Peptides against a protein of PDB entry 3EFO. Designs and how they scored, part 93

Target 1, 262 residues: chain A of PDB entry 3EFO
Amino acid sequence: SQLADLYKSCETDALINFFAKSAFKAVLHQPLKVIREILVNQTAHMLACYRKNCASPSAASQLILPDSMKVLPVYMNCLLKNCVLLSRPEISTDERAYQRQLVMTMGVADSQLFFYPQLLPIHTLDVKSTMLPAAVRCSESRLSEEGIFLLANGLHMFLWLGVSSPPELIQGIFNVPSFAHINTDMTLLPEVGNPYSQQLRMIMGIIQQKRPYSMKLTIVKQREQPEMVFRQFLVEDKGLYGGSSYVDFLCCVHKEICQLLN

## One batch from the design tools (peptide; made by RFdiffusion4, then SolubleMPNN)

Design b2_p10_5_s3 (from b2_p10_5, 4 letters changed)
Fold by OpenDDE base, seed 3:
Structure b2_p10_5_s3 (fold): chain B 262 residues (1-262), chain A 10 residues (1-10)
Amino acid sequence: as target 1 above (262 residues)
Amino acid sequence: MEEPTVINIS
C-alpha cells in the first residue's frame, strides 16, 4: 500500500530536523506548553496511523514502531527536553536564544547529532583497529566506574573518566600516574605518543570531521562537580529541569496512541 | 513489509 511505502521510506533524521525548526520557529508566537503538546501529538498520530493501517494486530500493551521510525521517539524526547522548549527560570534567555539560532541553521546530520550525542566507550579501544568503537546509548546505565567515555554532540566534546579508570589508560592518555593527578582544566590532550593516545586522538579527529563548529574538549572526572554538566547530555535519562526519561516518554506516547485508537 | 520494533510498555 501507499501508506506502507511511505513509512518504509520515512527518514527520521529529516523529520527531526523539520520538527525542531518548526517548533523553534513557533516559539516566537506560541506558548511553549502548546508547542510541546503539538510535538507529542504529532508523534502519537504518526505512530497511531501506522498501527491502524500498516501493523499486524498486537497486544494493547505493546508499542509498535516501523523500522524507519524506531528512533523517532527518542529524538522527539530530546527535542522536547531542549532548553528552547523548556520554561525553567534556571535557563537563561540568552542560552535559549543561542541554541535556537544554532538549530535553525543546522542541516539534517548536524541536528541529529546535536539532539542525540555520540557516546563512545574509549576504554574498549583496540589500538590495532581502524574502526570506531560502537556508540552506546546516552544513559548513565551505560557508564561504568572502570570506564572512559567520549561524548560529542557537534558542539561540545567530553572525555568522561570513571573513578576506577584503569591506571594504565590514565597514563596512556594523560601521562600522569593516577586518576587523582588528571588536570580537568585542560582542553587539549597531551601528545603522549603511545598507540592508545594516538588512537584516541584519531577518533576525536574523525568525530570533528564535517562538523561546522570546532568542539572544545572538556575533561570530566566522575563524582566531581563538572560531571553535572556532562550528565545533561545523557539524554535518555531524566532531565535536570523536568524533562522525561526516554522510558517515561515511551509510556506517554503509548498512552496517547491508545487513546487515539480507542 | 519490514519487521516492526515492538516495545512492551506494560
Scores: peptide ipSAE 0.327, ipTM 0.860, DockQ to the pose 0.429
Fold by OpenDDE base, seed 5:
Structure b2_p10_5_s3 (fold): chain B 262 residues (1-262), chain A 10 residues (1-10)
Amino acid sequence: as target 1 above (262 residues)
Amino acid sequence: MEEPTVINIS
């Protein structure tokens, strides 16, 4: 059907860019609550229409996503959780204005990375491989106390270290003997010169080369104060300022779809 | 059509 073809040709990254810019423009003349409701409504309507007209009959307990929109909900949730659309007094006007302007000028690729960061398990690096490690879902559940992770969203870069991260990797990256010796005030990795360090720097370079802005590096130790900032970028988790987890958002969207189809 | 993604909510 023509409708099925439309969904097939749909590009989630383009949609999220459009929705983001539309929403951020609307902030100037509409209440935030209304904007959020519109975004959820649009998402639900699109998916409800698909389920009604394109998808095979399925159980009421199932959320059906076309392939082209399989990641739409997660990105939409990230958009909804952005400070620009949150009505929280803890968020400064300046921060809202800043992020609003940033997104308004972002291309499709930029906004995609901005809303959903890359989270890379650096501790799994194979120095013999030229392949980048596969990104994991942006959730605390995917972190490991024994792991080291690199997070990048096009504006910020974080190197997160678990409290039990391997000393050999710490030595390889920082040229210090233990987790306790890592200086989190540094914004640049030392040039240790070993293959692991070189590979990490290469990965960071590749990530940076794809972005228009120079990403500031922040070293984060697990269970230290800066980790709180880092965790805000674990976008699939519950937000600090009232945003829903991805799971909760899926439930919300599912409920809305069911209401539309009943 | 391409195979859809099915997520069990309940």
Scores: peptide ipSAE 0.317, ipTM 0.857, DockQ to the pose 0.433
Fold by OpenDDE base, seed 1:
Parts: sequence; structure tokens; C-alpha cells
Structure b2_p10_5_s3 (fold): chain B 262 residues (1-262), chain A 10 residues (1-10)
Amino acid sequence: as target 1 above (262 residues)
Amino acid sequence: MEEPTVINIS
């Protein structure tokens, strides 16, 4: 994906890994509010410095991102929205501890995928091609009721089915006649044996490769209750527990930059 | 230098 390509070409992935581990270490001795403020300030200061010293003059209404930091804001927002940095009663202490420990041991590549999942439109698969489908941005706006999407973050794998997903694909994947017949309690896809099924399994295998953890598969039907869990991984959207959308975060960062420069 | 990304903030 374009986002992945950008990450491979810059140090942003390393920065996010560093920021994540630094923040997750700091939670042991600093208030969450302070930690979040530090992260936002660091982001704003870096971008303000660029705007002031490196960028050409631009309108006050414009946020200017150097190419090397193009994806920094989106990842920073994902970090800020992680349960470890959120003080919400709905989030258990165990969950926070679990994710904290996971991230503390993650390498750069692992944390990159963890904070920004791959979202693949598998309904567009060409069974005759060895190419993986291009990942789309992690937002509800990129989903389709007629589509089937695979999401993976290195720890979890979701297969999301739109309410109007093609019956032929459902048959190909699950060997059932319709959407209604799909059993969402399964954690393994059946070995149907047709080209589409084989291709999907291959893709899943590729995604699983070189990941330190075996990703559990969750089948998700659109508009069913478990979809809420899936939507939490659409990281560019507004978070369930008070996190901002990517768009809102950009506005916030822009405002902070302007305050620093004025 | 690479061209920066410009995002218009309303």
C-alpha cells in the first residue's frame, strides 16, 4: 500500500516505535494526561519546526508535512488512541497491561502493523494473479456492503463480510449458500478447495509470515454485534473510547502548530 | 528536497 511504502522509505516507523515504548514506559510513573500532552507537543513541535525553517511560506489554513513525516500524524493518533494511554473504566486493567507488554517487546515492523492494520479488499481478488490486493485506508468509508475485507494487525485477523457480499464468494469461502448461513463462531476457514478459497488462504498465510504471534481469525458480519470490535481497528475513524478521528487529529495538530508559530 | 504534503484545514 501507499502508506506502507512511505513507511519503508522513512524513519517514521522507528519514531513511532520509540514514542510508543517511551510512552508505555512512562505510564508507570506519569499521569496519562501528561503523557498524551507530551506526545502531541512533540508532534506539533517537530512539524512547527519544519514549517518555520524548512517549508515554503504557505497559508495559515494549511498543514504542511514533509515527506519523511507524511504518515507520522496518523500513527501518532493511533498511538494516542491505544487503550494503554486511555483512562476509561470500560478498559480493564488486564487489557492495558496486556497491550503494554506486547508493544514493549515489539520491533519496528511489528509496531507499525499493530498501530495501523492492513485492510485488504479480498472481494477484488484475482485468482489468477499472485499479487496481493492493495490495502485501503482503515476507515469505514472504505468498506462496502457488497465487499469482503480482511484486516490484520499482527495479533488479530478479521474477515469482514458486507451484508450484500456476493453469494458466489461466500460459497467460495465458506461453502454455504448465503450470508445468513455463515457461522461467525468459527476461527478457521473451511478447506473448500476452489481457486478463490486457496487464494484467500494463501494471502492469509503471507500475512501471517514473519509475525511473532499466530493471529486468531474472527469472522465478522456487518451489522452484527461483533462488528463493533472490528470497527475499533478502523483506526482513522473516531475511537469508541474518546479517541479522535484522523481528520480531527489533524485539525488539532494544526491548531497546536499555529499556536507555536504565532 | 522532496515535495511536502499540503493538507487544507477548514
Scores: peptide ipSAE 0.320, ipTM 0.856, DockQ to the pose 0.431
Fold by OpenDDE base, seed 4:
Structure b2_p10_5_s3 (fold): chain B 262 residues (1-262), chain A 10 residues (1-10)
Amino acid sequence: as target 1 above (262 residues)
Amino acid sequence: MEEPTVINIS
C-alpha cells in the first residue's frame, strides 16, 4: 500500500530534524505547552495511522512501531526535553536562544547527534580495532562503575569515569595511578603516548570529524558534582528539568494512540 | 515487509 511504502521510506532522523526546526520556529509565536502537545500529538498520530492501516491486529497493551520509526519516540522525547522547549527558570534565555539557533541551522546528521548523543564504552576499546566501539543507549543503566565512557553530542564531549574504573586504563589515559588523581579541570587529555591513549585520541578525533563545532572535552568523575551536567545527556532517563524518561514517554504516546484509535 | 517493533506497555 501507499502508506506502507511511506513508512518504509520514512527516515526518523529527517523527521526529527523537521520537527525540531518546526518546533523551534514555533516557540517564537506559540506557548511551549502547545508546542509540546503538538509534537506528542503528531507522534501519536503517525503511529496511530500505522497501527490502523499498516500493522497487524495487536493487543491494546502493545505499542507497535514500524521499523523505520522504531527510534522516533526516543528522539521525540529528546526533542521535548531540550531546553528550548522547556519553560524552566533555570535555563537562561540566552541558552535557549543559542541552542535554538544552533538547531535551526543543523543538518539531519547534526541534529540526530545533538538530540541523541553517542555514548561509547571506552573501557572496552580495542587498540587494534579500526572501528569505533559500539554505542550504548544514553541511560544511567548502561553505565558501570567499572567503566569509562565517552559521550558526544556534536557540541559537548564528556569522558565519564566510574568510581571503580580500571586503574590500568586511568594510567593509560591520564598517566596517573588512580581515579582520585585524575584532574577534572583539564580540557585536553595528556599525550601519554601509549597505544590506548593514542587510540582514544583517535576515536575522539573521529567523533570530532565532520562536526561543525569543536567539542570541548569535559572530564567527569562519577559521583562528583560535574556528573550532573553529564547526566543531562543521558536522554533516556528522567530529565533534570522535568522531562520524561523514554519509558514514560512511550506510555504517554501509547495512551494517545489508543485515544485516537478508540 | 519489515517486522515492526512491539513494545508491551504497562
Scores: peptide ipSAE 0.323, ipTM 0.859, DockQ to the pose 0.457

Design b2_p10_5_s4 (from b2_p10_5, 5 letters changed)
Fold by OpenDDE base, seed 1:
Structure b2_p10_5_s4 (fold): chain B 262 residues (1-262), chain A 10 residues (1-10)
Amino acid sequence: as target 1 above (262 residues)
Amino acid sequence: MSEPTVIDIE
């Protein structure tokens, strides 16, 4: 799919880091509305310039992204949806201040993971393989009621369980007979000792490696109240506090580009 | 340069 093609290596990770820090610094002396507009304009201008001067002629209904910037819109949308740049009463000043300070100190790799989490389908784990499962796009559409997913953004780690997740995997991970028996208040997985449990723990360890912060583990059951928090990290979906889905953002960017070129 | 990504927008 077109969206799947965007989920590859990026040469714009440094730009996102720069934009994030620049924007988060600017919030101290600029209105949020202005900051958001600047970010969108910068994105549109860069892509418009490419379309005008570098890209082959294409239909007006098509958005053209150079390979080096193919994931720029994704990350930009994530940045725009961050609580620091949202003026909503539901978001506390403390939370904004906290995330602002965090990002201001993040390196390129840290901010990349922070804005776009890893979402791993761990229900597909091959216990005989040393390979990590391939990450999927951060969207509800990629989840499965029969699946178990691990999400990590460098600060938090979530283990999401579908309502129909396999009992054998639940037993393997939690040493309980069923989904209903899982205690979501735990912040540590039990040391069950079977190959699947060991593999999962290894994966979690790898994810934690080279991260400056120890990620807290949260167990999330599908359709329970805490799932709402988890869903906030599905960054390609529509945000809880007014942020657009990735698809909607692409439409917005495309419109801006067309306006610049016409 | 590598081939660009084309996204159809309605």
Scores: peptide ipSAE 0.307, ipTM 0.862, DockQ to the pose 0.435
Fold by OpenDDE base, seed 4:
Structure b2_p10_5_s4 (fold): chain B 262 residues (1-262), chain A 10 residues (1-10)
Amino acid sequence: as target 1 above (262 residues)
Amino acid sequence: MSEPTVIDIE
């Protein structure tokens, strides 16, 4: 069917780019509340249409996502949680204007990364591997106190260290004996020269590759104040400025879908 | 076509 073909060809990253630019353009002449409602409604409408016309019968308590749109909700939630659309007083007008302008000029790949960062478990890095570590979901639940994670969204790069991160890795990365000795004021990793350090630097280079902006590195220790900034990029969690968790957003979308279909 | 993702909503 035509609908089946449509959903088959649907690319979430392209849709998110479109929705983001549309929403960020609309911010200039529409209330934020309306914009957010439109985004949610559009999401629900697309999924409702799929459920009605393409999906097999399912229980009312189930949210059905076509494969092509399986990540649409999470990206939409990320968009909704962006400072441009939240318009929190804690965020300066300049910052919102800056991010709006950035997104307006972003390609599909850039906006994808911008809204949903890469979160890489660096503590699992294989120095002999030519592949990047498999990214994990951007949620605190995926972090570990024993882990070291690299987060990048095309604009910012964070190296997050758990309080119990392996001293061996700390030594390898920072050339210091322990977590406590790590200087979080640095914006560049030291050139320690060991294979692990070199591999990490290479990974960082790959992440930076083909990105239009140079990402500043921020070293973040778990449970320190700067971690709060890092947590803002754990986009599947509940937002600091009132944004919903991914789970909550799914519930919201599901509710709207049901309303559309009933 | 790939199987859809089904999420149980509370």
Scores: peptide ipSAE 0.336, ipTM 0.867, DockQ to the pose 0.475
Fold by OpenDDE base, seed 5:
Structure b2_p10_5_s4 (fold): chain B 262 residues (1-262), chain A 10 residues (1-10)
Amino acid sequence: as target 1 above (262 residues)
Amino acid sequence: MSEPTVIDIE
């Protein structure tokens, strides 16, 4: 059908860019609550239309996403959780204005990474491989106390270290004997010169090369104060300032779709 | 179309 073809040609990254810019423009003349409702409504309507006209019959307990929109909900939730669209007094006007202007000038690829960061399990690196590690979902549940993770959103880069991260990797990255010896005030990794360090730097370089802005590196130790900032970028988790987890958002969208189809 | 993603909602 023509409708099915439309969904097939739909590009989530382009949609999220459009929705983000539209919403951030609307902030100037519409209440935040209304903007959020519109975004959820648009998402629900699109998916409801698909379910009604394109999808095979399924159980009421199932959320059906076309392939072209399989990641739309997660990105939409990230958009909804952005400080520009959150009505929280804890968020400064300056921060809202800053992020608004940033997104308004972002291309499709930039906004995609901005809203949903890359989270890479670099502790699993194979120094014999030239392939980048596969990104994991941006959730605390994907972290490991024994792991080391690199997070990047196009503006910031975090190197997160679990409290039980391997000493050999710590030595390889920082040239120190243990987790306790890592200086989190550094914004640059030392040039240790071993294969693991070189590969990590290569990965960081590749990530940086794809972005228009120079990303500041922050070293984060698990259970230390800076980890709170890092956790804000675990976008599939519940937000610090009232944003929903991805799971909760899916439930919300599903409920809205069901209401539209009933 | 490609196979849709089905998510069971609890």
Scores: peptide ipSAE 0.339, ipTM 0.869, DockQ to the pose 0.449
Fold by OpenDDE base, seed 3:
Structure b2_p10_5_s4 (fold): chain B 262 residues (1-262), chain A 10 residues (1-10)
Amino acid sequence: as target 1 above (262 residues)
Amino acid sequence: MSEPTVIDIE
C-alpha cells in the first residue's frame, strides 16, 4: 500500500531536522507550551496512523514502531528537552538564542548528532583495529566507574573518566600515574605516542571530520563538579530542567496514541 | 515492511 511505502521510505533524520527548524521558528510567535504539545501530537499521530493502517494487531500495552521510525521518539524527546523549547529561568535568553540560530542553519546530519550525541566506550578500544567502537545509548546506565567514554555532539567533545578508570589507560592517555593527577583544565590531550593514545586521537579526528564547528575537548572526572555539564548530554536520562527521560516520553506517546485510537 | 519494534509500556 501507499501508506506502507511511505513509512518504509521515511527518513527520521530528515524529519527531526524539519521538526526542529519548524519548532525553533515557531518560538518567535507561539507559546513554548503549545509548540511542545504540537510536537508530541505530531509524533503520536504518525505512530497512531501506522498502528491503525499498517501494523498487525497487538496488545494495547505495546508501543509499535515501524523500523524507519524506530528512533523518532528518542530524537523528538531530545528536541523537546532542548533549552530553546524550555521555559526555565536558569537558562539564559542568550543561550536559547544561540542554540536556536545554530540549529536553524544545521543540515540533516548535523542536527541528528546535535540532538543525540555519540557516546563511545574508549576503554574498550582495540589498538589493532581501525574500527570505531560502537556507540552506546546516552544514559548514565551505560557508564561505568571503570570506564572511559568520549562524547561528541558536533559542538562539544567530552572525555569522561570513571573514578576507577584503569591506571594503565590513564597513563596511556595523559601520561600521569593516576586518576587524581589528571588535569581537567586541559583542552588538548598530550601526544604520549603509545598505540592507545594514537588510536584515541585518531577516533577524535574522525569524529571531528565533516563537522562545521571545531569541537573543544573537555576532560571530565566522575563525581567532580564539571560532570554535571557532561550529564546534560546523557539525553535519554531525565533532564535537569524538567525534561523527561526517554522511558517517560515513550509512556507519554503511548498514552496519546491510545487516546487517538480510542 | 521491515519488522517493527515492539515496546512493552505496561
Scores: peptide ipSAE 0.338, ipTM 0.868, DockQ to the pose 0.447

Design b2_p10_6_s1 (from b2_p10_6, 5 letters changed)
Fold by OpenDDE base, seed 3:
Structure b2_p10_6_s1 (fold): chain B 262 residues (1-262), chain A 10 residues (1-10)
Amino acid sequence: as target 1 above (262 residues)
Amino acid sequence: MELPTVYTLE
């Protein structure tokens, strides 16, 4: 059908970019609550239409997504949790304005990375391999106390260190004997010169490539105060300022779809 | 990221 073809050809990343810019423009004229409701409604309507007209029959308890839109819900949730669409006193007007303007000028690829960061398990690096580590889902559940992770969203770059990070890796990256010796005030990794350090730097370079802004590196130790900032980029988790987890959002969307189809 | 196309939400 024509609808089926439409969904197959849908560029979800472009759609997210459009929704983001539309919403961020609308904040100047409409209440945030209304904007958020519209976004959820649009998401639900698109998916309801798919289920009604394109998807194979399935149980009512199931949320069915077209392959082209399998990432739509997670990105929409990220959009909804962005500070621009949140009315919280903890978020300064300047920050909202800044991020609003940033997104308004972002291309599709930039906005995609911005809303859903890359989270890379650096501790799994094999110096004998030229392959980049596979990104993991942006959730605390994917972190480990023994791990080291690199997070990037096109604007910020974080190097997260678990409290039980391997001393040999710490030595390799920072040239210090232990986790406690890592200086989190630094914004640049030292030039240690070993293969692991070089590979990490290479990865960081690759991440920085084709990005319009230079990402400042923030080194974060697990359980230290700055980790709270880092955790805000774990977008699939529950937000600090009232945003839903991805799972909660899926439930919300599913309920609305069911309402539309009943 | 690679995500599923079907979620069972009860």
Scores: peptide ipSAE 0.544, ipTM 0.941, DockQ to the pose 0.815
Fold by OpenDDE base, seed 5:
Structure b2_p10_6_s1 (fold): chain B 262 residues (1-262), chain A 10 residues (1-10)
Amino acid sequence: as target 1 above (262 residues)
Amino acid sequence: MELPTVYTLE
């Protein structure tokens, strides 16, 4: 059917970019509540239409997504949780204005990375491989106290270290004997010169490639104060200043779809 | 990233 073909050809990243810019433009003359409702409504309607006209029959308890839009809900949730669309006193007007202007000028690829960061488990790096490690979901549940993770969203880069990070990796990256010896005030990794360090630097370089802004590196130790800032970029978790977890958002969208179809 | 196309939400 024509509808099926439409969903198959849908470029969700472009759609998210469109929704983001449309919403951020609307902020100037529409209430935030209305904008958020429109975004959720549009999401639900698109998915409801798919469920009704394109999807195979399934249980009512299931949320069915077309393959081309399998990332739509997660990105929409990230958009809804962006400070521009949140009316919280804890968020400064300057921050809203800044991020609004940033997104208004972002291309599709930039906005995709901005709304959903790359979170890479660098503790699993194979120094013999030229491939980037597979990104994990941006949630605390994917972190481990024994792990080291690199997070990047096109504007910021974080190197998160678990409290039980392997000393050999710490030494490989920082040339210090232990977690306690890591200086989090540094914004550049030392030139240690071992294969692991070189591989990490290569990965960081690849991530930085084709990005319009130079990402400042922030080193974050688990359970230290800067980790709170880092956790704000774990976009699938519940937001600090409001906004649902991805799971909660899925439930919300599913409920609205059911209401539209019943 | 890889996400599923089906979620069971109860």
Scores: peptide ipSAE 0.542, ipTM 0.938, DockQ to the pose 0.796
Fold by OpenDDE base, seed 4:
Structure b2_p10_6_s1 (fold): chain B 262 residues (1-262), chain A 10 residues (1-10)
Amino acid sequence: as target 1 above (262 residues)
Amino acid sequence: MELPTVYTLE
């Protein structure tokens, strides 16, 4: 059917960009509650339409997504959890205004990265490989105390280190003997010069490529206070300032879809 | 990163 073809060809990233800009424009004239409801409603309607017209029959307990839109819910949740739409008092008006303006000028690729960061397991780097490590889901559940992760969203870059990060990697990256010796005040990695360090720097460079803004590096140690900032970018988890986890959002969307179809 | 297309929810 034409609908099926439409869903197959849907550019979800462009759609998210559109929703983001539309919502961020709407905040000037509409209550946040209404905007959020519209976004959820639109999400549910699109997916309900798919379920009704395109998807194979399935149990009512199942949320079925078209392949092209499999990332729609997660991005929509990220959008809903953005400070612009949450408008929590803990976030300054200037910050909200800043992020609003940023998104309003972002292209599709930029907004995609902005709303859902890249989280790369750096501890798995193959210095012989020319490929970036595969990104993992942006959730604390995907972190490891033994791991080192690089997170980037086009504006910020974080290097997160687990408390049990391998000393050899720490030595390779920072030229210090242990986790405790890492200086988190630095915004640049030292020029250690070993293959691992060079590879990491290369990866960071690649991530920075074609991004309109220079991402300042923040080094974060697990269980230290600054980690809280990092955790805000684990967008599938519950946010510091509210908002649903991805799982909770899925449940919400599913419920609304069921209401639409039943 | 890969996301599923089917979720079993309550």
Scores: peptide ipSAE 0.529, ipTM 0.937, DockQ to the pose 0.813
Fold by OpenDDE base, seed 1:
Structure b2_p10_6_s1 (fold): chain B 262 residues (1-262), chain A 10 residues (1-10)
Amino acid sequence: as target 1 above (262 residues)
Amino acid sequence: MELPTVYTLE
């Protein structure tokens, strides 16, 4: 059908960028509550239409997404959780203005990375491989106390270290004997020169390539206070300022779809 | 990364 073809050809990344910019523009003229409701409604309506007209019959308990839009809900949730669309006193006007302006100037690729960061398990790096490690879902559930992860969203870069991260990797990256010796005030990795260090630096370089802004590196130790900032970039988890987890958002969208179709 | 197209929520 024509509608099915439309969904197959849908460029979700461009759509997210459009929704983001539209919403951030609307903030100047409409209440935040209204904007959020519109975004949720638009998401639900689009998916309801697909369910009704394109998707194969399925149980009412199932949320069905077209392949081209399988990332739509997660990005929409990230958008809804952005400080620009939140009315919290903890969020300064300056911060909201700053992020608003950033997104308004972002291209499609930049906005994707901004809303959903890359989270890379660098503790699994093969120094003999030229391939980047596969990104994992941005959730605490994907972290490991024994792991080391690199997170990047186009503006910031974080190196997260589990409390039980391998000492050999710590030595390889920081040239210190243990986790406790890592200085989190550093914004640059030392030039250790071993293959692992070189590989990590290469990965960081690749991530930085073709990004309009230079990403500052923040080193984060698990269970230290600065980790809280890092956790905010785990966008699939529950937000600090009232934002929903991805699972909760899916349930919300599903409920609304059911209401539209029943 | 890969995301599913079907979620069982209820």
Scores: peptide ipSAE 0.537, ipTM 0.937, DockQ to the pose 0.802

